Peptides against a protein of PDB entry 7AL2. Designs and how they scored, part 46

Target 1, 85 residues: chain A of PDB entry 7AL2
Amino acid sequence: YEIMLIRPKTIDDINYVVDQVLEESNPVILDLSFLEKESPANFKLAGEKIKQMRSNYGAEALLLSRCNDKNLIIIAPKGVSLVRK

## One batch from the design tools (peptide; made by RFdiffusion4, then SolubleMPNN)

Design b2_p18_3_s1 (from b2_p18_3, 6 letters changed)
Fold by OpenDDE base, seed 2:
Structure b2_p18_3_s1 (fold): chain B 85 residues (1-85), chain A 18 residues (1-18)
Amino acid sequence: as target 1 above (85 residues)
Amino acid sequence: SAEKEEALKVVDESVDLL
């Protein structure tokens, strides 16, 4: 698999994340900082999509880091385990 | 704003902490 990197700015970008996780079975490291600052509605939508992927498809999602400039999350599809050392 | 805070709450609920 590949690990996709994205800083979503639009609904299309959010849907791209969903497609990568569910259809391509690729983990995604995403930075939600743009949406957090520029579109609360789409920021919320991103969160809802992550919840749905976890609840309905067995994805995992971890907050990696949050600051003024970054809101980094990794989403792993079912079958790709996130393992803490 | 209230809208941003609500959105952040949803995102926070969607992830586990490292």
Scores: peptide ipSAE 0.811, ipTM 0.958, DockQ to the pose 0.974; fails the geometry check
Fold by OpenDDE base, seed 3:
Structure b2_p18_3_s1 (fold): chain B 85 residues (1-85), chain A 18 residues (1-18)
Amino acid sequence: as target 1 above (85 residues)
Amino acid sequence: SAEKEEALKVVDESVDLL
């Protein structure tokens, strides 16, 4: 698999994340800071999509870091485990 | 704003903490 890196800016970007996790089984490290600042509606949508992937498909999602200009999350598809040492 | 606060709650509910 590949690890995808993206800072979503559009609905198309959000759907790309969903496709990468569910269809391609690729982990995604995403920065939601653009949506948080520029589109509360799409920021909320991103959160809802993450919840759906966790609830319905066994994905994991972990907040890596949050600051003024970053909101970093890793989403792992089922079969790729996020393990704390 | 209230809209941003609601959106942040949804995102926070979607993730575990490191």
Scores: peptide ipSAE 0.811, ipTM 0.958, DockQ to the pose 0.978
Fold by OpenDDE base, seed 5:
Structure b2_p18_3_s1 (fold): chain B 85 residues (1-85), chain A 18 residues (1-18)
Amino acid sequence: as target 1 above (85 residues)
Amino acid sequence: SAEKEEALKVVDESVDLL
């Protein structure tokens, strides 16, 4: 698998994340800070998509860091485990 | 804003914490 890195800015970007996790089985490290600041509606949508991936497909999602400039989340597909050391 | 607060709540609910 590949680890995808993205800072979504559009709905297309959000859907790209979904495709990477569900169709390609790739983990995604995403920064939601742009949406948080610029589009509350799409920020909310991103959260809803993450919930759906977790609920329906067994994805994991972990908040890595949040600050003024970053809102970093890793989403792992069912086949990739996130393990705390 | 209220809209941003609502959106943040949804995102927070979507993730576990490190």
Scores: peptide ipSAE 0.811, ipTM 0.958, DockQ to the pose 0.973; fails the geometry check
Fold by OpenDDE base, seed 4:
Structure b2_p18_3_s1 (fold): chain B 85 residues (1-85), chain A 18 residues (1-18)
Amino acid sequence: as target 1 above (85 residues)
Amino acid sequence: SAEKEEALKVVDESVDLL
């Protein structure tokens, strides 16, 4: 698999993340900082999509880092395990 | 704002912490 990196700015970008996780089975590291600042509605939508992927498809999602300019999350499809040492 | 606060709550609920 590949690990996709994206800072979503649009609904199309959010749907791209969903496609990568569910259809391509690729983990995605995404930065939600643009949406958080520019579109609370799409920021919320991204969160809802992540919840749906976890609830319906067994994806995992971890907050990696949050600061002024970053809101980094990794989403892993069911076949990829995220393990804490 | 209230909208940003609500959106952040949803995102925070969607992820586990590292």
Scores: peptide ipSAE 0.811, ipTM 0.958, DockQ to the pose 0.972

Design b2_p18_3_s2 (from b2_p18_3, 5 letters changed)
Fold by OpenDDE base, seed 3:
Structure b2_p18_3_s2 (fold): chain B 85 residues (1-85), chain A 18 residues (1-18)
Amino acid sequence: as target 1 above (85 residues)
Amino acid sequence: SAELEEARKVVDESVDLS
């Protein structure tokens, strides 16, 4: 698999994340800072999509870092385990 | 705004903390 890195700015970008996790089985490192600042509606949508992937498809989602200019989340598809040592 | 606060709540609920 590949690890995708994206700072989504559009609904198309959000759907790209969903496709990468569910269809391609690729982990995604996601920066939601643009949506948080520019589109509360799409920011919420991104959160809803993450919840759906976790609830319905066994994905994991972990907060990596949050600050004024970053909101970093890793989303792992089922079969890729996130482990803290 | 209330909209942003609601959105933040949804995103916060979508992730585990590292």
Scores: peptide ipSAE 0.810, ipTM 0.957, DockQ to the pose 0.963
Fold by OpenDDE base, seed 1:
Structure b2_p18_3_s2 (fold): chain B 85 residues (1-85), chain A 18 residues (1-18)
Amino acid sequence: as target 1 above (85 residues)
Amino acid sequence: SAELEEARKVVDESVDLS
């Protein structure tokens, strides 16, 4: 698999994340900082999509870092385990 | 804003903490 990195800016980008996780089975490291600053509605939508992927498809989602200009999350498809050492 | 606060809550609920 590939690990996709994206800072989503649009609904299309959010849907791209969903497609990568569910259709391509690729983990995605995403930075939600743009949406948080520019579109609370799409920021919320991204969160809802992450919840849905976890609830319905067995994805995992882990907060990597939250600071003033970054909100980094990794979403792993079912079958890719996120492990803390 | 209230909208952003609500959105942050949703996103926070969507992830586990590392």
Scores: peptide ipSAE 0.811, ipTM 0.957, DockQ to the pose 0.957
Fold by OpenDDE base, seed 5:
Structure b2_p18_3_s2 (fold): chain B 85 residues (1-85), chain A 18 residues (1-18)
Amino acid sequence: as target 1 above (85 residues)
Amino acid sequence: SAELEEARKVVDESVDLS
């Protein structure tokens, strides 16, 4: 698989993330900082999509880093385990 | 912003902490 990196700015970008995780089985490293600053509605939507992928498809989502400039999350499809040592 | 606070709550609930 590939690891996708994206800083989504639109609903199309959010749907792209969903497709990468669910259809392509690719983990996604996601920076939500643009949506958080520019679109609370789409920021919320991104969160809802992550919840749906976790609850319905067994995806895993982990906060990597959060600060004023970055909001980094990794989303892993079912079968890719995120392990902390 | 109440809207942003709600959105942050949803995103916070969507992820585990590293």
Scores: peptide ipSAE 0.812, ipTM 0.957, DockQ to the pose 0.963
Fold by OpenDDE base, seed 4:
Structure b2_p18_3_s2 (fold): chain B 85 residues (1-85), chain A 18 residues (1-18)
Amino acid sequence: as target 1 above (85 residues)
Amino acid sequence: SAELEEARKVVDESVDLS
């Protein structure tokens, strides 16, 4: 698989993340900081999509870093384990 | 804003902490 990196700015970008996780089975490292600052509605939507992928498809989602200009999350499809050592 | 506060709650609930 490939690991995708994206800072979503639009609904199309959010749907791209969903496609990568569910259709391509690729982990995605995403930065939600743009949506948090520019579109609370799409920020919420991204969160809902992550919840749906976890609840319905067995994806995992882990917060990597949160600061003033970054909100980094990794989403892993089912079959790719996220393990803390 | 109330909208941003609600959105943050949803995103926070969507992830586990590392």
Scores: peptide ipSAE 0.811, ipTM 0.957, DockQ to the pose 0.963

Design b2_p18_3_s3 (from b2_p18_3, 6 letters changed)
Fold by OpenDDE base, seed 2:
Structure b2_p18_3_s3 (fold): chain B 85 residues (1-85), chain A 18 residues (1-18)
Amino acid sequence: as target 1 above (85 residues)
Amino acid sequence: SAEREEALKVVDESVDKL
């Protein structure tokens, strides 16, 4: 698998994340800071999509870092384990 | 705003913490 990196700005970008996790089985490291600042509605939508991937498809999602200019999350598809050492 | 706080709550609920 590949690890995808993205800072979503549009609904199309959000759907790209979903496709990468569910269709391509690729982990995604995403920065939600643009949506958080520019579109509360799409920021919320991103969160809802993450919840759906976890609930319906067994994905994992972990907050890596949050500050004023970054909101970093890793989403892993089922079968790719996130392990803390 | 209330909208931003609600959105942040949803995102926070969507992730585990380190």
Scores: peptide ipSAE 0.814, ipTM 0.959, DockQ to the pose 0.972
Fold by OpenDDE base, seed 3:
Structure b2_p18_3_s3 (fold): chain B 85 residues (1-85), chain A 18 residues (1-18)
Amino acid sequence: as target 1 above (85 residues)
Amino acid sequence: SAEREEALKVVDESVDKL
């Protein structure tokens, strides 16, 4: 698999993330900081999509870092484990 | 705003923390 890196700016970008996780089985490292600042509605939508992928498809999602201009999250599809040592 | 606060709550609920 590949690890996709994206800072979503549009609904198309959010749907791209969903497709990468569910259809391509690729982990995605997201920076949600643009949506957080520019579109509360799409920021919320991204969160809802992550919840749906976790609850319905066995994805995992982990907050990597949050600061003033970063909101980094990794989403792993079922079959790719996020392991902390 | 209330909208931003709600959105952040949803995103926070969507992730585990390190």
Scores: peptide ipSAE 0.814, ipTM 0.959, DockQ to the pose 0.963
Fold by OpenDDE base, seed 1:
Structure b2_p18_3_s3 (fold): chain B 85 residues (1-85), chain A 18 residues (1-18)
Amino acid sequence: as target 1 above (85 residues)
Amino acid sequence: SAEREEALKVVDESVDKL
């Protein structure tokens, strides 16, 4: 698999994340900082999509870092586990 | 704003923490 890197700016980008996780089974490292600043509605939508992927498809999502200019999350599709040592 | 706080709450709930 590939690990996709994206800083979503649009709904199309959010849907791209969903497609990568669910259709391509690729983990995605995403920075939600743009949406958080520029579009609370799409920021919320991204969160809802992540919840849906977790609840319905067995995806896993982990907050990597949150600060003023970064909101880094990794989303792993079912079959790719995130393990803390 | 209330909208931003709600959005952040949703995103926060969507992820596990390190």
Scores: peptide ipSAE 0.814, ipTM 0.959, DockQ to the pose 0.958
Fold by OpenDDE base, seed 4:
Order: structure tokens, then sequence, then C-alpha cells
Structure b2_p18_3_s3 (fold): chain B 85 residues (1-85), chain A 18 residues (1-18)
């Protein structure tokens, strides 16, 4: 698999993340900071999509870092485990 | 704003924390 990196800015970008996780089985490291600042509605939508992937498809999602200009999350498809040492 | 707080709550609920 590949690890995709994206800072989503549009609904199309959010849907791209969903496709990468569910259809391509690729983990995605995404930065939600643009949506957080520019579109509360799409920021919320991204969160809802992450919840759906977790609840319906066994994806895992982990907050990596949050600061003023970053909101970094990794989303892993069911076959890729995230394990804390 | 209330909208931003609600959106942040949803995103926070969507992820596990380290």
Amino acid sequence: as target 1 above (85 residues)
Amino acid sequence: SAEREEALKVVDESVDKL
C-alpha cells in the first residue's frame, strides 16, 4: 500500500480521503487545519466521515498533533494496525 | 462561535488520542 498525505480544502478532497481508505486501502495522514480555519461545516463533515469509516468499515483514526497551524490525523484501513509502544 | 465549537467537538470525537 501507499501512505497518502493531504491537507484537504474542499469536499472533493474529503471524498478523496474516503476513497483512499476504503477503496484503495491506503492509510492517509491528513491535516485538517485549513478546514478548521476556513469552513466549520466542512471541518465537521470531515469528522463525520472519519466516524463513519471507523464505525462501518473498521478503520482506525488517531490524532497525531494539534497546534495553531496543524491538526494532523492518521486514518488507517482495517488491515493496517496502529500500535502504541 | 457555536458552529466552530460544535465542529471541533465532532472532530475530537472522531479520533483516538496518543
Scores: peptide ipSAE 0.814, ipTM 0.959, DockQ to the pose 0.956

Design b2_p18_3_s4 (from b2_p18_3, 7 letters changed)
Fold by OpenDDE base, seed 3:
Structure b2_p18_3_s4 (fold): chain B 85 residues (1-85), chain A 18 residues (1-18)
Amino acid sequence: as target 1 above (85 residues)
Amino acid sequence: SAEKEEALKVVDESVDLS
């Protein structure tokens, strides 16, 4: 598999993330900082999509870092385990 | 704003903490 990196700016970008996790089984490292600042509605939508992937498909989602200009999250599809050492 | 606060709550609920 591949690890995708994206800072979503549009609904198309959010749907791309969903496709990568569910259809391609690729982990995605997300920076949600653009949506957080520019579109509360799409920021919320991204969160809802992550919840749906976790509850319905067994994805994992982990907050990596949050600061003024970054909101980094990794989403892993079922079968790719996120392990802290 | 209230809208941003609500959106942040949803995102926070969607992730575990590292």
Scores: peptide ipSAE 0.787, ipTM 0.951, DockQ to the pose 0.960
Fold by OpenDDE base, seed 5:
Structure b2_p18_3_s4 (fold): chain B 85 residues (1-85), chain A 18 residues (1-18)
Amino acid sequence: as target 1 above (85 residues)
Amino acid sequence: SAEKEEALKVVDESVDLS
């Protein structure tokens, strides 16, 4: 698999993340900072999509870093385990 | 704003903390 990196700005970008996790089985490291600042509605939508992937498909999602201009989250498909050592 | 706070709550609920 590949690890995808994206800073989504649109609904199409959010759907791209969903496709990468569910269809391609690729982990995604995403930065939600643009949506957080520019579109509360799409920021919320991204959160709902992440919840759905976790609840319905066994994905994991982990907050990596949050600061003023970063909101980094890793989303892993069911076959990829996120482990902290 | 209320909208931003609501959105942040949803995103925070969607992730585990590292």
Scores: peptide ipSAE 0.787, ipTM 0.951, DockQ to the pose 0.962
Fold by OpenDDE base, seed 1:
Structure b2_p18_3_s4 (fold): chain B 85 residues (1-85), chain A 18 residues (1-18)
Amino acid sequence: as target 1 above (85 residues)
Amino acid sequence: SAEKEEALKVVDESVDLS
């Protein structure tokens, strides 16, 4: 698999994340900082999509870092385990 | 912003903490 890196700016980008996780089975390292600042609605939508992927498809999602201009989350498809050492 | 607070709450609920 590949690990995708994206800082989504649009709904299309959000859907791209969903496709990468569910269709391509690629983990995604996601920076939501743009949406958080520029579109609360799409920021919320991204959160809802993450919940759906976890609830319906067994994805995992982990907050990596949050600061003023960074909101980093890793989303792993089912079959890729996130492990804390 | 109330809208931003609500959105952040949803995102926070969508992730586990590392």
Scores: peptide ipSAE 0.787, ipTM 0.951, DockQ to the pose 0.950
Fold by OpenDDE base, seed 4:
Structure b2_p18_3_s4 (fold): chain B 85 residues (1-85), chain A 18 residues (1-18)
Amino acid sequence: as target 1 above (85 residues)
Amino acid sequence: SAEKEEALKVVDESVDLS
């Protein structure tokens, strides 16, 4: 698999994340800081999509870092384990 | 903003903490 990196700005970008996780089985490191600042509605939508992937497809999602200029989350498809050592 | 607070709550609920 590949690890995708993206800072979503549009609904198309959000759907791209979903496709990468569910269709391509690729982990995604995403930065939600643009949506948080520019579109609360799409920021919320991204959160809902992450919840759906976890609930329905066994994805995992982990907050990596949150600060003034970034909101980094890793989403892993089922079969790719996120482990803290 | 109530909208921003609601959105942040949803995103926070969507992830585990590292």
Scores: peptide ipSAE 0.786, ipTM 0.951, DockQ to the pose 0.975; fails the geometry check

Design b2_p18_4_s1 (from b2_p18_4, 6 letters changed)
Fold by OpenDDE base, seed 1:
Order: structure tokens, then C-alpha cells, then sequence
Structure b2_p18_4_s1 (fold): chain B 85 residues (1-85), chain A 18 residues (1-18)
């Protein structure tokens, strides 16, 4: 697998995240700060997509950091576990 | 099963998005 990193700014970016997790089975680290500040609607959409991936496809989501004007979240596909070492 | 450490990922992300 590859770990993808993206600060989504558009719906296309959100769909890219979904494709990476579900189609490519790649974990994705997101910075949602842009959407949160610039598009509350798309921020909500991103959240809904994450919920759907978790509930329907067994993806795992975890908040990595909420500081320094960032909102960092990792979405891991089923089969990739988040474990503190 | 593949495992990722959230702390390492946090540091990676902070560096990437800086």
C-alpha cells in the first residue's frame, strides 16, 4: 500500500479520498482545515463520506492532530490497523 | 494485517503540511 496525503479543497478531492481508500486500499491522511474554514457544506460532506466508509466498508478513522490551524485525520482501509507502538 | 502507528503518521503529516 501507499500512504496518501491530501488537503482536500473540492468535491473532486473528497471523491479522490474515497477512491484511494475503497478502490486502491490506500490509507489517506487528510488535512480538513481548508474545507472546515472555506466550505462548511463540503466539510460536512467529507464527514459523511468518512462515516459511510467506516460503517459500510470497515474503514477506520482517527484524529491525528487538531492544532496549528490543522485538522489532521487518517482514514485506513479495512485490513490496515492503527496501533500505537 | 498491516499496522500503522498514529504517532509516526502525525509527525509525517505535520511535516508534509507545514
Amino acid sequence: as target 1 above (85 residues)
Amino acid sequence: MLELDPEELRELALKYFS
Scores: peptide ipSAE 0.718, ipTM 0.940, DockQ to the pose 0.862
Fold by OpenDDE base, seed 3:
Structure b2_p18_4_s1 (fold): chain B 85 residues (1-85), chain A 18 residues (1-18)
Amino acid sequence: as target 1 above (85 residues)
Amino acid sequence: MLELDPEELRELALKYFS
């Protein structure tokens, strides 16, 4: 797998995240700060997609940081677990 | 089972998005 990093700004970016997690089985680290500030609708959509991936596909999501105008979240596909080492 | 350390990921993310 590869760890993808993205600050999504559009619906296409959100769908890219979904594809990476579900189709490519790649963990994705997101900075949702742009959507949170600039597009409440797409921020909501991103949250809904994350919930769907968790509920329907066994993905795991974890907040990494909420500081310095960042909103960093990791989404891990099924088969990749988040474990403190 | 693949395992990732959230602390390492946080550090990676902070560097990338800085």
Scores: peptide ipSAE 0.718, ipTM 0.940, DockQ to the pose 0.860
Fold by OpenDDE base, seed 2:
Structure b2_p18_4_s1 (fold): chain B 85 residues (1-85), chain A 18 residues (1-18)
Amino acid sequence: as target 1 above (85 residues)
Amino acid sequence: MLELDPEELRELALKYFS
């Protein structure tokens, strides 16, 4: 697998995240700060997609950081565990 | 099973998005 990092700014970016997690089985670290500030609708959509991946596909989500004008979330596909070492 | 450490990922992300 590869760990993808992205700051989504469009619906296409949101769908890219979904594709990486579900189709490529790649964990994704995303910074939601742009959507949070610039598009309430797409920010909500991103949250709904994350919830759907968790509910329907067994993905795991964890807040990494919420400071310095960032909103960092890790989305891990089923089969990849988040474990503190 | 594949395992990832959230703390290491946080540090990676902070550097990447800086």
Scores: peptide ipSAE 0.718, ipTM 0.940, DockQ to the pose 0.847
Fold by OpenDDE base, seed 4:
Parts: C-alpha cells; structure tokens; sequence
Structure b2_p18_4_s1 (fold): chain B 85 residues (1-85), chain A 18 residues (1-18)
C-alpha cells in the first residue's frame, strides 16, 4: 500500500479519498480544515462518507491532530491496523 | 496484519501540511 495525503476542497476530492481507501486499499491522511471553514455542507458530506466506509467496509478512522489551524484525520482500510509502537 | 503508528503518521502529516 501507499499512504496518501490530501487536503480536500471539493466533492471530487472527497470521492478521490473514498476511491483510495476502498478501491486501492491505501490509507489516507486528510486535512479537513479547508472544508470545515469554507463548506459546512461538504464537511458534513465528508463525515458521512467516513461513517459509511467504517460501517459498510470495515475502515478505521482516527483523529491525529486538531491544532495550528489543522484538522488531521487518518482513514485506514480494512486490513490495516492503527497501533502505537 | 499491517500496522501503522499514529504518532509517526501525525509527524509526517504535520510536515507535509506545513
């Protein structure tokens, strides 16, 4: 797998994240700060997509950081476990 | 099972998005 990093700004970006997790089986680290500040509707949509990936496909989601004007979250596909070493 | 360390990922992300 590859670890993808993206700050989504559009619905296309959100769908790109879904494709990376579900189709490519790549973990994705997101900075959701743009959506949170600029588009409450798309921020909500992103959250719904994350919930769907968790509920229907066994993905995991974890908050990495909420400081310095960032909102960092990792989405891990089924088969990848988040464990502190 | 493939494993990722959230602390290492946090550091990676902070550098990438800085």
Amino acid sequence: as target 1 above (85 residues)
Amino acid sequence: MLELDPEELRELALKYFS
Scores: peptide ipSAE 0.716, ipTM 0.940, DockQ to the pose 0.841

Design b2_p18_4_s2 (from b2_p18_4, 5 letters changed)
Fold by OpenDDE base, seed 1:
Structure b2_p18_4_s2 (fold): chain B 85 residues (1-85), chain A 18 residues (1-18)
Amino acid sequence: as target 1 above (85 residues)
Amino acid sequence: MLELDPEELRELGLKYFS
């Protein structure tokens, strides 16, 4: 698998993340800071899709870093476990 | 780094990686 890195700016970007996790089984590292600042509606949509992937498809999502300029999250598909050393 | 409370994390569908 590949690890995808993206800072989503559009709904198409959000759907790209969903496709990567659910169809391609690739982990995705997201920076949601753009959506949080520029589009509260799309930020909410992104959050809803993350919850759906966790609840319905066994994805795992962890907050990596949250500050004024960054909102870094990793989403792993069911087949890839996130393990802390 | 800003820490989110558990409810904020749940609303985003996230866990905190400590």
Scores: peptide ipSAE 0.116, ipTM 0.665, DockQ to the pose 0.047
Fold by OpenDDE base, seed 3:
Structure b2_p18_4_s2 (fold): chain B 85 residues (1-85), chain A 18 residues (1-18)
Amino acid sequence: as target 1 above (85 residues)
Amino acid sequence: MLELDPEELRELGLKYFS
């Protein structure tokens, strides 16, 4: 598999993340800081998609870093384990 | 230390990795 990195800016970007996790089974590291700042509606949409992937498809989602200009999250599809050493 | 918003974490369905 591949690990995708993206800072979503549009709904198309959000849908791209969903497709990568659910259809391609690729983990995604995403920075939600742009949506959080510029589009509360799309930020909420992204959150709803993350919750749906967790609840319905067994994806795992972790916050990696949160500061003033970053909101880094990793979403792993079922079958790719996120393990802390 | 990273600042966390617990409500945001809940809304996004996330747990924190530190």
Scores: peptide ipSAE 0.105, ipTM 0.658, DockQ to the pose 0.047
Fold by OpenDDE base, seed 4:
Structure b2_p18_4_s2 (fold): chain B 85 residues (1-85), chain A 18 residues (1-18)
Amino acid sequence: as target 1 above (85 residues)
Amino acid sequence: MLELDPEELRELGLKYFS
């Protein structure tokens, strides 16, 4: 698999993340800082999609870094474990 | 700007890496 990196800015970007995780089985490293600052509605939507992927498809989600200008999250599809060393 | 508090992070089901 490949690891995708994206800073979503639109609904299309959010759907791209979903497609990568569920259809392509690729982990995605997300920076949600743009949506968090510029679109509360789409930020909420992104969160809902993450919960759906976890609840319905067995995806895992890990917070990598959170600060004023960064909100990094990795989403892994089922079968790819996120393990802290 | 939206901020995620600890409860919101738990609701999203995010594990922590620090």
Scores: peptide ipSAE 0.108, ipTM 0.661, DockQ to the pose 0.043
Fold by OpenDDE base, seed 5:
Structure b2_p18_4_s2 (fold): chain B 85 residues (1-85), chain A 18 residues (1-18)
Amino acid sequence: as target 1 above (85 residues)
Amino acid sequence: MLELDPEELRELGLKYFS
């Protein structure tokens, strides 16, 4: 698989993330800081999509870093384990 | 310091990696 990197800015970007996780079975490292600041509605949508992937498809999502300019998350499809050392 | 509290993390469907 591939690991995709994205800082989503649009609904199309959000759907791209969903497609990568569910259709391509690729983990995605994403930065939600743009949506959080610039589009509360799309930030909420992104969160809902993440919850749906977790609830319905066994995806796992971890917050990697939260600071002033970043909200880094990794979303892994079922079958790719995220393990803390 | 975390800028997202536990409730915010839950709403986003996230676990925290510390």
Scores: peptide ipSAE 0.114, ipTM 0.660, DockQ to the pose 0.047

Design b2_p18_4_s3 (from b2_p18_4, 6 letters changed)
Fold by OpenDDE base, seed 2:
Parts: structure tokens; sequence; C-alpha cells
Structure b2_p18_4_s3 (fold): chain B 85 residues (1-85), chain A 18 residues (1-18)
């Protein structure tokens, strides 16, 4: 697997995240700060997609950091565990 | 099973998005 990093700005970016998690089984680290600031609608959509991946596909999500104008989230596909070492 | 350390990922992310 690969770890993808993206600051989504569009619906296409949001769908890219979904594809990476569900189709490629790649963990994705997102910075949601752009959507949070610039598009309430797409920020809401991103959240809904994350919830759907968790509820329907066994993905897990974890807040990594909310500081310095960043909103960092990790989305892990089913089969990848988040474990502090 | 594949495992990732959130603390290491956080460090990576902070540097990447800075």
Amino acid sequence: as target 1 above (85 residues)
Amino acid sequence: MLELDPEELKKLALEFFS
C-alpha cells in the first residue's frame, strides 16, 4: 500500500480520497482546512463520505492535528490498523 | 495485519502540509 496525502479543494478531490481508500486500499491523510474555510457544503460532503466509509466499508478515521490552520485527518481502509508504537 | 503509527503519520503530515 501507499500513504496518500492531500488537501482536498474540490468534489473531485473528495472522490479521489474515496477511491484511494475503497478501491486502492490506501490510507489517506487529509488536510481539510481548505474546505472548512472555503466551502461549508463540500466540507459537509467530505464528512459524510468519511462517515459512509466507516459505516459501510469498515474504514477508520482519526484526528491527527488541528493547529496552525490545519485540520489533519487519517482515513485507514479496512485491514490497516492505527497503532501507537 | 498492516499497522500505522499515528504519531509518525502526524509528523509526516505536518511537514508535508507546511
Scores: peptide ipSAE 0.676, ipTM 0.931, DockQ to the pose 0.850
Fold by OpenDDE base, seed 5:
Structure b2_p18_4_s3 (fold): chain B 85 residues (1-85), chain A 18 residues (1-18)
Amino acid sequence: as target 1 above (85 residues)
Amino acid sequence: MLELDPEELKKLALEFFS
């Protein structure tokens, strides 16, 4: 697998995240700060997609940081576990 | 099952998005 990193700005970017998690089985680290500031609707959509991946596909999500004017989230596909060591 | 440490991921992310 590869760890993908993206600051999504559009719906296409959000769908890219979904494809990476569900089709490529790649964990994705998101910075949601752009959507949070510039598009409440797409920020909400991103959250809904994350919930859907968790509920329907066994993905796991975890907040990494809300510091430094960032909103960092990790989305891990089924088969990848987030474990603090 | 593959395992990832969120603390390591946080460091990676902060550097990437800096």
Scores: peptide ipSAE 0.672, ipTM 0.931, DockQ to the pose 0.863
Fold by OpenDDE base, seed 3:
Structure b2_p18_4_s3 (fold): chain B 85 residues (1-85), chain A 18 residues (1-18)
Amino acid sequence: as target 1 above (85 residues)
Amino acid sequence: MLELDPEELKKLALEFFS
């Protein structure tokens, strides 16, 4: 697997995240700060997609950091466990 | 089962988005 990192700015970026998690089984680290500030609608959409991946596909999501104009979230596909060591 | 450490991922992310 690969760990993908992206600051989504468009719906295409959001769909890219979904494809990486569900189709490629790659964990994705998101910075949602752009959407949160510039597009409330797409920010909500991103949140709904994350909820759907968790509810329907067993993905896990965790807040990594919310400081200095960042909103960092990790989305891990089923089979990848988030474990603090 | 693959395991990821959130603390290490946080460091990676902060460097990437700096």
Scores: peptide ipSAE 0.676, ipTM 0.931, DockQ to the pose 0.857
Fold by OpenDDE base, seed 1:
Parts: sequence; C-alpha cells; structure tokens
Structure b2_p18_4_s3 (fold): chain B 85 residues (1-85), chain A 18 residues (1-18)
Amino acid sequence: as target 1 above (85 residues)
Amino acid sequence: MLELDPEELKKLALEFFS
C-alpha cells in the first residue's frame, strides 16, 4: 500500500480520496482545513463521504491533529488497522 | 493485517503540510 497525503480543495479531490481508500486500498491522510474554511458545503460532503466509507466499507477514520490551522484526519481502508505502538 | 501508528502518521502529516 501507499499512504496518500492531500489537502482537498474541490469535489474532485474529495472523490480522489474516496477512490484511494476504496479502489486502491490506500490509507489517506488529509488536511480538511481548506474545505472547513473556504467551502462549508464541501466540508460537509467530505464528512459524509467519510461516514459512508466507515459505515459501508469498513474503513476507519481518526483525528490526528486539530491545531496550527490544520484539521488532520487519517482514513484507513479495511485491512489496515490504526494501532498506537 | 497492516498496522499504522497514528502518532507516527501525525508527525509525517505535520512535516508534509508544513
């Protein structure tokens, strides 16, 4: 697998995240700060997509950090577990 | 099963987005 990192700014970016998790089975670390500030509608959409991936496909999501003007989330596809070592 | 450490990922992310 590859770990993808992205600060989504558009719906295309959101769909890219979905494709990486569900189609490529790649974990994605994303900074949602841009969407949260610049597009509340797309921020809400991103949240809905994350909930859908968790609910329907066994993905997991975890808040990594919410500080320094960042909103960092990890989305892990099924088969990748988040374990604090 | 693949395992990722959130603390390590946080560090990676902070560096990437800095």
Scores: peptide ipSAE 0.673, ipTM 0.931, DockQ to the pose 0.857

